# Ledger of designs, part 3: peptides against a protein of PDB entry 5VVV

Target 1, 276 residues: chain A of PDB entry 5VVV
Amino acid sequence: FLCGVVEGFYGRPWVMEQRKELFRRLQKWELNTYLYAPKDDYKHRMFWREMYSVEEAEQLMTLISAAREYEIEFIYAISPGLDITFSNPKEVSTLKRKLDQVSQFGCRSFALLFDDIDHNMCAADKEVFSSFAHAQVSITNEIYQYLGEPETFLFCPTEYCGTFCYPNVSQSPYLRTVGEKLLPGIEVLWTGPKVVSKEIPVESIEEVSKIIKRAPVIWDNIHANDYDQKRLFLGPYKGRSTELIPRLKGVLTNPNCEFEANYVAIHTLATWYKSN
Target 2, 276 residues: chain A of PDB entry 5VVV as posed
Amino acid sequence: FLCGVVEGFYGRPWVMEQRKELFRRLQKWELNTYLYAPKDDYKHRMFWREMYSVEEAEQLMTLISAAREYEIEFIYAISPGLDITFSNPKEVSTLKRKLDQVSQFGCRSFALLFDNIDHNMCAADKEVFSSFAHAQVSITNEIYQYLGEPETFLFCPTEYCGTFCYPNVSQSPYLRTVGEKLLPGIEVLWTGPKVVSKEIPVESIEEVSKIIKRAPVIWDNIHANDYDQKRLFLGPYKGRSTELIPRLKGVLTNPNCEFEANYVAIHTLATWYKSN

## One batch from the design tools (peptide; made by RFdiffusion4, then SolubleMPNN)

Design b1_p8_2_s3 (from b1_p8_2, 4 letters changed)
Fold by OpenDDE base, seed 1:
Structure b1_p8_2_s3 (fold): chain B 276 residues (1-276), chain A 8 residues (1-8)
Amino acid sequence: as target 1 above (276 residues)
Amino acid sequence: LAAKLVEE
């Protein structure tokens, strides 16, 4: 069971010392996972093709080493979906080289994120792939196999919550293709019925699990505040029955952008996880 | 600012 934090918000990424402090807190609270997915980290999303510099490499190696010191699984995410051409072998090779570099930093766990992108393929991809889901699954499977089938590999679908599913969760051709064609060793991220789910009912997890043919990892936006910079979510982790735990592969909370605001969010997630 | 489209 993956339990911890995803740094998955828009806005200023956390500094390396905040991430190290997070790992110390995660260990202390018996949580085990950190997903590196900061949307405004340039080489994560907007400039995903760009290799890390020597200085950036040293920082990432130090961060990955710190995660290992605190027994935290460091998952490196990349979000190529803004402008990748899935059918272009050069784009696929560029993605491979980027993940090879991160593998050299000592990273062993990875994620491909296709959240917050348009549902449209370019003309070249339409000639090769039957649908957007087929394009995403093809590259994800290829990258997963290229990396030697790492123990932890995550996929974030474009339809990552109930409200984004067309026509709905159980009938989505996109999620059906993901469930049927995504290799079984790849985990699927899900935010619940909504982007920010006040509640995640057990029945809603059973519904999505059926179509994706696996238990999801919850990307939990309950404490996310990147959508409203005037709000801080300081309340406890709630609206999730402990009956979800045996029906999930994990829970990664995407908390407030302000690192200092997240004590209650993360601590109460840890209490929830231990209460089963 | 890009943010997740939150339908409250």
Scores: peptide ipSAE 0.104, ipTM 0.829, DockQ to the pose 0.472
Fold by OpenDDE base, seed 3:
Structure b1_p8_2_s3 (fold): chain B 276 residues (1-276), chain A 8 residues (1-8)
Amino acid sequence: as target 1 above (276 residues)
Amino acid sequence: LAAKLVEE
């Protein structure tokens, strides 16, 4: 069971010392996972093709080593979906080389994120792939296999919540393709009925699990505030029954952008997880 | 612009 934090917000990423402090807190609270997915980290999303510099590599190696020191699984995410051409072997090879570099930093767990992108394929991809889901699954499976089938590999769908599913969760052709074609060792991220789910009912997890043919990992935006810079979410982790735990592969909270605001959010997630 | 448009 993956339980911890995703740094998955838009806005200023956390500094390396905040991330190390997070790992210490995660260990202390018996949480086990950190997903590196900062949307405004240039080489994560907008410039995903760009290799890390020597200095950036040293920082990431140090961060990954610190996660290991605190027994925290460091998952490196990349979000190529803004401008990748899925059918272009050169793009696939560029993604491989980027993930090879991160693997050399000692990273063993990875994520491909296709959240917050346009649903339209380019003309070249439409000639090769039957749907956007087929394109995403193809590259995700290829990368997963290329990396030697790492023990933890995550996929974030473009339809990552109930409100983004067309026509709905149980009938989505996109999620059906993901469920049927995504290799079984790849985990699927999900935010619940909404982007920010006030509640995540058990029945909603049973519904999505059926179509994706696996228990999801919750990307939990309950404490996310990147969408409203005037708000801080200081309340407890709530609106999730502990009956979800046996029905999930994990829960990763995407908390407030302000690192210091997240004590209650992360601590109450840990209390919730231990209450099962 | 935070692209996670929380549907209000």
Scores: peptide ipSAE 0.085, ipTM 0.815, DockQ to the pose 0.580
Fold by OpenDDE base, seed 4:
Structure b1_p8_2_s3 (fold): chain B 276 residues (1-276), chain A 8 residues (1-8)
Amino acid sequence: as target 1 above (276 residues)
Amino acid sequence: LAAKLVEE
């Protein structure tokens, strides 16, 4: 069971010292996972093709080493979906080389994120792939196999919550393709019925699990505040029955952008997790 | 700035 934090918000990423402090807190609270997915990290999303500089490499190596020191699984995410051409072998090779570099930093766990992108493929991809889901699954499977089938590999679908599913969760052709074609060792990220789910009912997890043919990892936006810079979400982790735990592969909370605001959010997630 | 779409 993956339990911890995803740094998955838009806005200023956390500094390395905040991330190290996070790992210390995660270990202390018996949480085990950090997903590196800061949307405004240039080489994560907007410039996903760009290799890390020597200085950036040193920082990431230090961060990954710190995660290991605290027995936290460091998952490196990349979000190529803004402008990748899935059918272009050069794009696939560029993605491979980027993840090879991160593997050299000592990273062993990875994620491909296709959240917050348009559902439209370019003309070249339409000639090769039957649907956007087929294109995403193809590259995700290829990258997963290329990396030697790492123990933890995550996929974030474009339809990552109930309200993004067309026509709905159980009938989504996109999620059906993901469930049928995504390799079984790849985990699927899900935010619940909504992007920010006030509640995640057990029945809603059973519904999505059926179509994706696996238990999801919750990307939990309950404490996310990147959508409203005037608000801080300081309340406890709630609206998730502990009966979800045996029905999930994990829970990763995507909390407030302000690192200092997240003590209650993360601590109460840990209490929730240990209460099962 | 891009942000997660939230239905409030």
Scores: peptide ipSAE 0.104, ipTM 0.828, DockQ to the pose 0.455
Fold by OpenDDE base, seed 2:
Structure b1_p8_2_s3 (fold): chain B 276 residues (1-276), chain A 8 residues (1-8)
Amino acid sequence: as target 1 above (276 residues)
Amino acid sequence: LAAKLVEE
């Protein structure tokens, strides 16, 4: 069971010292996972093709080493979906080389994120792939196999919540393709019925699990505030029954952008997890 | 700024 934090917000990423402090807290609270997915980290999303510099590599190696020191699984995410051409073997090879570099930093767990992108393929991809889901699954499976089938590999669908599913969760052709074609060792991220789910009912997890043919990892936006810089979510982790735990592969909370605001959010997630 | 499209 993956339980911890996703740094998955838009806005200023956390500094390395905040991330190290996070790992100390995660260990202390018996949480086990950090997903590196800061949307405004240049080489994560907008410039995903760019290799890390020597200085950036040293920082990431230090961060990954710190996660290991605190027994936190460091998952490196990349979000190529803004401008990748899935059918272009050069793009696939560029993604491979980028993840090879991160693997050299000692990273063993990875994520491909296709959240917050347009649902339309380019003309070249339409000639090769039957749907956007087929394109995403193709590259995700290829990367997963290329990396030697790492123990933890995550996929974030473009339809990552109930409200993004067309026509709905149980009938989504996109999620059906993901469920049928995504290799079984790849985990699927999900935010619940909404982007920010006030509640995540058990029935909603059973519904999505059926179509994706696996238990999801919750990307939990309950404390996310990147959409409103004037708000801080200081309340407890709530609106999730502990009956979700046996029906999930994990929960990763995407908390407030302000690192200092997240004590209650993360601590109460840990209490929730240990209460099962 | 691009942000999660929150229905809130």
Scores: peptide ipSAE 0.104, ipTM 0.831, DockQ to the pose 0.471

Design b1_p8_3_s1 (from b1_p8_3, 4 letters changed)
Fold by OpenDDE base, seed 4:
Structure b1_p8_3_s1 (fold): chain B 276 residues (1-276), chain A 8 residues (1-8)
Amino acid sequence: as target 1 above (276 residues)
Amino acid sequence: SRAAEYYS
């Protein structure tokens, strides 16, 4: 069971010292996972093709080593979906080289994120792939296999919550393709009925699990505040029955952008997790 | 932000 934090918000990423402090807190609270997915990290999303500099490499190596020291699984995410041409072998090779670099930093767990992108494929991709889901699954499977089928590999679908599913969760052709064709060793991220789910009913998890053919990992936006700069979410982790735990592969909370605001969010997640 | 678009 993956339980911890995803740094998945838009806005200023946390500094390396904050991330190290996070790892210390996660260990103390008996949580086990950190997903590196800061949307405004340039080489994560906008410039996903760009290799890390020597200085950036040193920082990431140090961060990954710190996660290991605190027994926190470090998952490196990349979001190529803004401008990748799925059918172009050069794009695939570029993605491979980027993840090879991160693997050299000592990273062993990875994620491909296709959240917050348009559903439109370019003309070249339409000639090769039957749908957007087919394109995403193809590259995800290829990368997963290329990396030697790492123990932890995550996929974030474009339809990552109930409200984004067309026509709905149970009938989504996109999620059906993901469920049927995504390799079984790849985990699927999900935010619940909404992007920010006030509640995640057990039935809603059963519904999505059926179509994706696996238990999801919750990307939990309950404490996310990147959509409202005037709000801090300081309340406890709530609206999730502990009955979800045996029906999930994990829960990763995407909390407030302000690192200092997240004590209650993370601590109460830990209490929730340990209460099962 | 893109977050505002998706979280609204």
Scores: peptide ipSAE 0.077, ipTM 0.855, DockQ to the pose 0.827
Fold by OpenDDE base, seed 2:
Structure b1_p8_3_s1 (fold): chain B 276 residues (1-276), chain A 8 residues (1-8)
Amino acid sequence: as target 1 above (276 residues)
Amino acid sequence: SRAAEYYS
């Protein structure tokens, strides 16, 4: 069971010292996972093709080593979906080289994220793939296999919550393709009924699990505040029955952008997790 | 922001 934090917000990413402090807290609270997915980290999303510099490499190696020290699984995410051409072997090779570099930093867990992108393929991809889901699954499976089928590999769908599913969760051709074609060893991220879900009902998890043919990992935006820079979400982790735990592969909370605001958010997630 | 677009 993956339980911890996804740094998945828009805005200024956390600094390395904050991330190290996070790992210390996660360990103390018996949480086990950190997903590196800061939207505005240049080489994560906008410039995903760019290799890390020597200095950036040293920082990431240090960060990954710190995660290991605190027994936190460091999952490196990349979001190529803004401008990748799925059918272009050079793009696939570029993605492979980027993840090879991160593997050299000591990272063993990875994620491909296709959230917050247009549900459209370029002309070249339309000639090769039957759908956007087929394109995403193809590259995800290929990367997963290329990396030697790492123990933890995550996929974030473009339809990552109920409100983004067309026509709905249970009938989504996109999610059906993901469920049928995504290799079974790849985990699927899910956010619940909405982008910010006040509640995640058990029935909603059963519904999505059926179509994706696996228990999801929750990307939980309950404490996310990147959409409102004037608000801090300081309340407890709530609106999630502990009955979800046996129906999930994990829960990763995407909390407030302000690192210092997240004590209650993360601590109460830990309490929730241990209460099963 | 994109955040506002997707969280709204």
Scores: peptide ipSAE 0.077, ipTM 0.849, DockQ to the pose 0.851
Fold by OpenDDE base, seed 1:
Parts: sequence; structure tokens; C-alpha cells
Structure b1_p8_3_s1 (fold): chain B 276 residues (1-276), chain A 8 residues (1-8)
Amino acid sequence: as target 1 above (276 residues)
Amino acid sequence: SRAAEYYS
């Protein structure tokens, strides 16, 4: 069971010292996972093709080593979906080289994220792939196999919550393709019925699990404030029955952008997890 | 997350 934090918000990424402090807290609270997915990290999303500099490489190696020191699984995410051409072998090769570099930093767990992108393929991709889901699954499977089938590999669908599913969760052709064609060793991220789910009913997890043919990892936006940084979400982790735990592969909270605001959010997630 | 886009 993956339990911890995803740094997955828009806004200023956390600094390396904050991330190290996070790892210390995660260990202390018996949590086990950190997903590196800051939307405004340039080489994560907007400039995903760009290799890390020597200085950036040293920082990431140090961060990954710190995660290992605190027994936290470090998952490196990349979000190529803004402008990748899935059918272009040069683009696939560029993605492979980027993940090879991160592998050399000592990273062993990875994620491909296709959240917050347009649902339309370019003309070239439409000639090769039957649907957007087919394109995403194809590259994800290829990368997963290329990396030697890492123990932890995550996929974030474009339809990552109930409200984004067309026509709905149980009948989504997109999610059906993901469920049927995504390799079984790849985990699927999900935010619940909504982007920010006040509640995540057990029945809603059963519904999505059926179509994706696996238990999801919850990307939990309950404490996310990137949509309104004038607000801080300081309340406890709530609206999730502990009956979800046996029906999930994990829970990763995407908390407030302000690192210092997240003590209650993360601590109460840990209490929730240990209460099962 | 599309939290920013959904609530904008």
C-alpha cells in the first residue's frame, strides 16, 4: 500500500530542504511514499524534453538518496502530454533518454502523467492510434517495459476523476481502453468523483476499479489549494472511510502549496491509514 | 491535478 504525499500542485515547487523535511516526517508517521510531480517544475512538464544539468542532477541525486535514507519510496513523475507526438519515434526516444538520466540518479520508481491536457490527438497520431487512450497506453507500456518493469510504475489518466469521464465512469471508452490494454503491473491514479473530492464513497471506487481492472492509487486533492491560494486547507483528512484501504493500491495526498501548512493534512492521513 | 482549471 502506497501512502504519503504527491507534490502535484501548480505553483512554486517545494525546495530541496522542504522535501527532505517531508521525508523525515513521513518516516516518523510511518508513511512510505513521495511522488515528485510539481506542475511548475519546468523539466517535469512544460520542458519535459530537457535533460537535467549537472547541478540539477546533483540536487536530484541528493534528494533521492535522502528519500532512501528515510525509507521513503521516491517516485519520479513526468508529464509529456502537453505537446508530445505519440507516433513520433524521436519523441519516444527523448522520453526514454530523460528517464534513463533519472534512473542514473538512483530512481527506481516512475510515473507518466496525462492529466490536465486536451483530449484531442494531432493529425499524425490519429493516423497511427485508434484513440487518445490507445496512444497513451502504447507509450506507457513501451516505457514501462523499456525501464525493465519497475516495481512501482504509475499512470495518470486524462479522465482521472468521475466528472471527467465521458459519458460516465462505467461506460467511458477511454477508461475501458486503459483497463484492457495498460499492462497489469502499472498502477492507475484517481482523484475520486471530482478533481477535489469532498467525499470518496466506496461504491465509486468499486465502479472505477471494475473498468480499469485494478485497484487505483488515490491522488487526493482534499487539501490542495492551487486553485485558490487565498485559502489554506488546515482541517483533518476526512470523508474517506477506512473501508477504502483494502480496495486501494494507495493514497497520496496532494496538499497545500505552502509546505508549512500541511502538518495536520499529512499527520491525519497517517492516523487514518494506521486506524485500519 | 486540474484543480486550478476546474475552479477557475
Scores: peptide ipSAE 0.079, ipTM 0.856, DockQ to the pose 0.435
Fold by OpenDDE base, seed 3:
Structure b1_p8_3_s1 (fold): chain B 276 residues (1-276), chain A 8 residues (1-8)
Amino acid sequence: as target 1 above (276 residues)
Amino acid sequence: SRAAEYYS
């Protein structure tokens, strides 16, 4: 069971010292996972093709080593979906080289994120792939196999919550393709009925699990505040029955952008997890 | 913001 934090918000990323402090807290609270997915990190999303500089490499190696020191699984995410051409072998090779570099930093766990992108494929991809889901699954499976089938590999679907599913969760052709074609060793991220789910009912997890043919990892936006800079969510982790725990592969909270505001959010997640 | 668009 993956339990911890995803740094998955828009806005100023956390600094390396904040991330190291997070690892200390995660270990102390018996949580086990950090997903590196800061949306405004240039080489994560907008410039995903660009290799890390020597200085950036040193920072990432130090961060990954710190995660290992605190027994936290460091998952490196990349979000190529803004402008990748799935059918172009050069794009696939570029993604492989980027993840090879991160592997050289000592990273062993990875994620491919296709959240917050346009559903329209380019003309070249439409000639090769029967749907957007087929294109995403193809590259994800290829990368997963290329990396030697790492123990932890995550996929974030474009339809990552109930409200984004067309026509709905149980009938989504996109999620059906993901469930049927994504290799079984790849985990699927999900935010619940909404992007920011006030509640995640057990029946909603049973519904999505059926179509994706696996238990999801919850990307939990309950404490996310990147959509409203005037808000801080200081309340406890709530609206999730502990009956979800045996029905999930994990829970990763995407908390407030302000690192210092997240004590209650992360601590109460840990209490919730240990209550099962 | 993109965040507001996707979280709303």
Scores: peptide ipSAE 0.065, ipTM 0.836, DockQ to the pose 0.885

Design b1_p8_3_s2 (from b1_p8_3, 5 letters changed)
Fold by OpenDDE base, seed 2:
Structure b1_p8_3_s2 (fold): chain B 276 residues (1-276), chain A 8 residues (1-8)
Amino acid sequence: as target 1 above (276 residues)
Amino acid sequence: SLAAKAYS
């Protein structure tokens, strides 16, 4: 069971010292996972093709080593979906080389994120792939196999919550393709009924699990504040029954952008997890 | 999306 934090917000990423402090807290609270997915990190999303510099590599190696020291699984995410051409073998090779570099930093767990992108393929991809889901699954499976089928590999769908599913969760052709064609060793991220879900009912997890043919990892935006920088979400992790735990592969909370605001959010997630 | 989060 993956339980911890996704740094998955828009805005200023956490600094390395905050991430190291996070790992210490995660260990202390018996949480086990950190997903590196900061949307405005330069080489994570907008410039995903760019290799890390020597200095950036040293920072990431140090961060990954710190995660290992605290027995936290460091999952490196990349979000190529803004401008990748899925049918272009040069793009696929560029993504492979980027993830090879991160693997050389000692990273063993990875994620491909296709959240917050347009549902449209370019003309070249339409000639090769029958749907956007087929394009995403193709590259995700290829990367997963290329990396030697790592124990933890995550996929974030473009339809990552109930409100983004067309026509709905159970009838989504996109999620059906993901469920049927994504290799079974790849985990699927899910956010619940909404982008920010006040509640995640058990029935909603059963519904999505059926179509994706696996238990999801929750990307939980309950404490996310990147959409309103005037607000801090200081309340407890709530609106999730502990009956979700046996129906999930994990829960990763995407909390407030302000690192210092997240004590209650993360601590109460840990209490929730240990209460099962 | 940021917009979708703001309306959630």
Scores: peptide ipSAE 0.071, ipTM 0.853, DockQ to the pose 0.306
Fold by OpenDDE base, seed 5:
Structure b1_p8_3_s2 (fold): chain B 276 residues (1-276), chain A 8 residues (1-8)
Amino acid sequence: as target 1 above (276 residues)
Amino acid sequence: SLAAKAYS
């Protein structure tokens, strides 16, 4: 069971010292996972093709080493979906080289994120792939196999919540393709019925699990505040029955952008997790 | 997106 934090918000990423402090807190609270997915890290998303500099490499190596010191699984995410051409072998090779670099930093766990992108393929990809889901699954499977089938590999679908599914969760052709074609060792990220789910009913997890043919990892936006700069979410982790735990592969909270605001959010997630 | 979170 993956339990911890995803740094997955838009806005200023946490500094390295905050991330190290996070790992110390995660260990103390018996949480085990950190997903590196800051949307405004240029080399994560907008400039995903760009290799890390020597200085950035040293920082990431230090961060990955710190995660290991605190027995936290460090998952490196990349979001190529803004402008990748899935059918172009040069793009696939570029993605491979980027993940090879991160593997050299000592990273062993990875994520491919296709959240917050347009649902349309370019003309070249339409000639090769039957759908956008087929294109995403193809590259994800290829990368997963290329990396030697790492123990933890995550996929974030473009339809990552109930409200983004067309026509709905159980009938989505996109999620059907993901469930049928995504290799079984790849985990699927999900935010619940909504992008920010006030509640995540057990029945909603059973529904999505059926179509994706696996238990999801919850990307939980309950404490995310990137969408409302006037709000801090200081309340406890709630609206999730502990009956979800045996039906999930994990829960990663995407909390407030302000690192200092997240004590209650993360601590109460840990209490929830240990109460099962 | 930030917008998608605000409208959900």
Scores: peptide ipSAE 0.071, ipTM 0.851, DockQ to the pose 0.338
Fold by OpenDDE base, seed 3:
Formats: sequence, structure tokens, C-alpha cells
Structure b1_p8_3_s2 (fold): chain B 276 residues (1-276), chain A 8 residues (1-8)
Amino acid sequence: as target 1 above (276 residues)
Amino acid sequence: SLAAKAYS
């Protein structure tokens, strides 16, 4: 069971010292996972093709080593979906080289994120792939296999919550293709019925699990505040029955952008997880 | 998206 934090917000990323402090807190609270997915990290999303500099490499190596020291699984995410051409072998090779570099930093766990992108393929991809889901699954499976089938590999769908599913969760052709064609060793991220789910009913997890043919990892936006800079979510982790735990592969909270605001968010997630 | 989070 993956339980911890995703740094998955828009806005200023956490500094390396905050991330190291996070790992210490995660270990102390018996959480086990950190997903590196800061949306405004240039080489994560907008410039995903760009290799890390020597200085950036040293920082990431140090961060990954710190995660290992605290027994935290460091998952490196990349979000190529803004401008990748899935059918272009050069794009696939560029993605491979980027993930090879991160593998050299000692990273062993990875994520491909296709959240917050247009649900349209370019003309070249339409000639090769039957649907957007087919294109995403194809590259995801290829990358997963290329990396030697790492123990933890995550996929974030474009339809990552109930409200984004067309026509709905159980009938989504996109999620059906993901469920049927995504390799079984790849985990699927899900935010619940909504992007920010006030509640995640058990029945909603049973519904999505059926179509994706696996238990999801919850990307939990309950404490996310990147969408409203005037809000801080200081309340407890709630609206999730502990009956979800046996029905999930994990829960990763995407908390407030302000690192210092997240004590209650992360601590109460840990309490929730240990209450099962 | 930031917008999608605000409206969901």
C-alpha cells in the first residue's frame, strides 16, 4: 500500500530542504511514499525533454538518497502530455533518455502523468492510434518495459476523476482502453468522483476499479489549495472510509502549496491509514 | 488543471 505525499500542485515547488524534512516526517508517521510531480518544475512538464544540468542532477541525486535514508519510496513523475507526439519515435527516445538520466540518480520508481492536458491527438497520432487512450497506453507500456518493469510505476489518466469521464466512469471508452491495455504492473492514479473530492465513497472506488481492472492509487486533492490562493486547508483527512484501504493500492495526498501548512493534513492521513 | 480543480 503506497501511502504518503504527492508534490503535485501548481505554484512554487518545495525546496530540497523542505522535501528532506517531509521524508523525515513521513518516516516518523509510518508513511512510505513521495511522488515528485511539481507542475511548475520546468523539466517535469513544460520542458520535459530537457535533461537535468550537472547542478540539478546533484540536487536530485541528493534528494533521492535522502528519501532512501528515510525509507521513503521516491517516485519520479514526468508530464510529457502538453506537446508530445506519441507516434514519433524521436519523442519516445527523448522520454527514454530523460528517464535513464533519472535512473542514474538512483531512482527506481516512476510515473507518467497525462492529467491537465487537452483530450485531442495531433494529426500524426490519429494516423497511428485508434484513440488518445491507445496512444497514452502504448507509450506508457513501452516506457515501463524499457525501464525493466520497475516495482512501482504509476500512470495518471487524462480522465483522472469521475467528472472527467465521458460519458461516465463505468462507460468511459478511454478508461476501458486503459483498463484493458495498460500492463497489469502499472498502477493508475485517481482523484475520486471529482478533482477535489469532498468524499470518496466505497462504491465509487468499486466502479472505477472494475473498468481499470485494478485497485487505484488515490491522488487526494482534499488539502490542495493551488486553485485558490486565499485558502489554506488545515482540517483533518476526512470523507474517506477506512473500508477504502483494502480496495486501494495507495493514497498520496496532494496538500497545500505552503509546506508549513501540511502538518495536520499529513498526520491525519497517517492516522487514517493506521486505523485499519 | 487549476481551473478544473476550482470548478469540480
Scores: peptide ipSAE 0.056, ipTM 0.823, DockQ to the pose 0.329
Fold by OpenDDE base, seed 4:
Structure b1_p8_3_s2 (fold): chain B 276 residues (1-276), chain A 8 residues (1-8)
Amino acid sequence: as target 1 above (276 residues)
Amino acid sequence: SLAAKAYS
């Protein structure tokens, strides 16, 4: 069971010292996972093709080493979906080289994120792939196999919550393709019925699990504030029955952008997880 | 999206 934090918000990323402090807190609270997915990290999303500099590499190596010191699984995410051409072998090779570099930093766990992108493929991809889901699954499977089938590999679908599913969760052709074609060793991220789900009913997890043919990892936006920087979500982790735990592969909270605001959010997630 | 989060 993956339990911890995803740094998955828009806005200023956490500094390396905040991330190290996070790992210390995660270990203390018997949480086990950190997903590196800061949306405004240039080489994570907008410039995903660009290799890390020597200085950036040293920082990431230090961060990954710190995660290991605190027994926290460091998952490196990349979000190529803004401008990748899925059918172009050069794009696939560029993504491989980027993940090879991160593997050299000592990273062993990875994620491909296709959240917050348009559902439209370019003309070249439409000639090769039957749908957007087929294109995403193809590259994800290829990368997963290329990396030697790492123990933890995550996929974030474009339809990552109930409100994004067309026509709905159980009938989505996109999620059906993901469920049928995504390799079984790849985990699927999900935010619940909504992007910010006040509640995640058990029945809603049973519904999505059926179509994706696996238990999801919850990317939990309950404490996310990137959409309203005038608000801080200081309340406890709530609206998730402990009956979800045996029906999930994990829960990763995507909390407030302000690192200092997240003590209650993360601590109460840990209490929730231990109550099972 | 940020917009979709604000409306959820």
Scores: peptide ipSAE 0.071, ipTM 0.851, DockQ to the pose 0.306

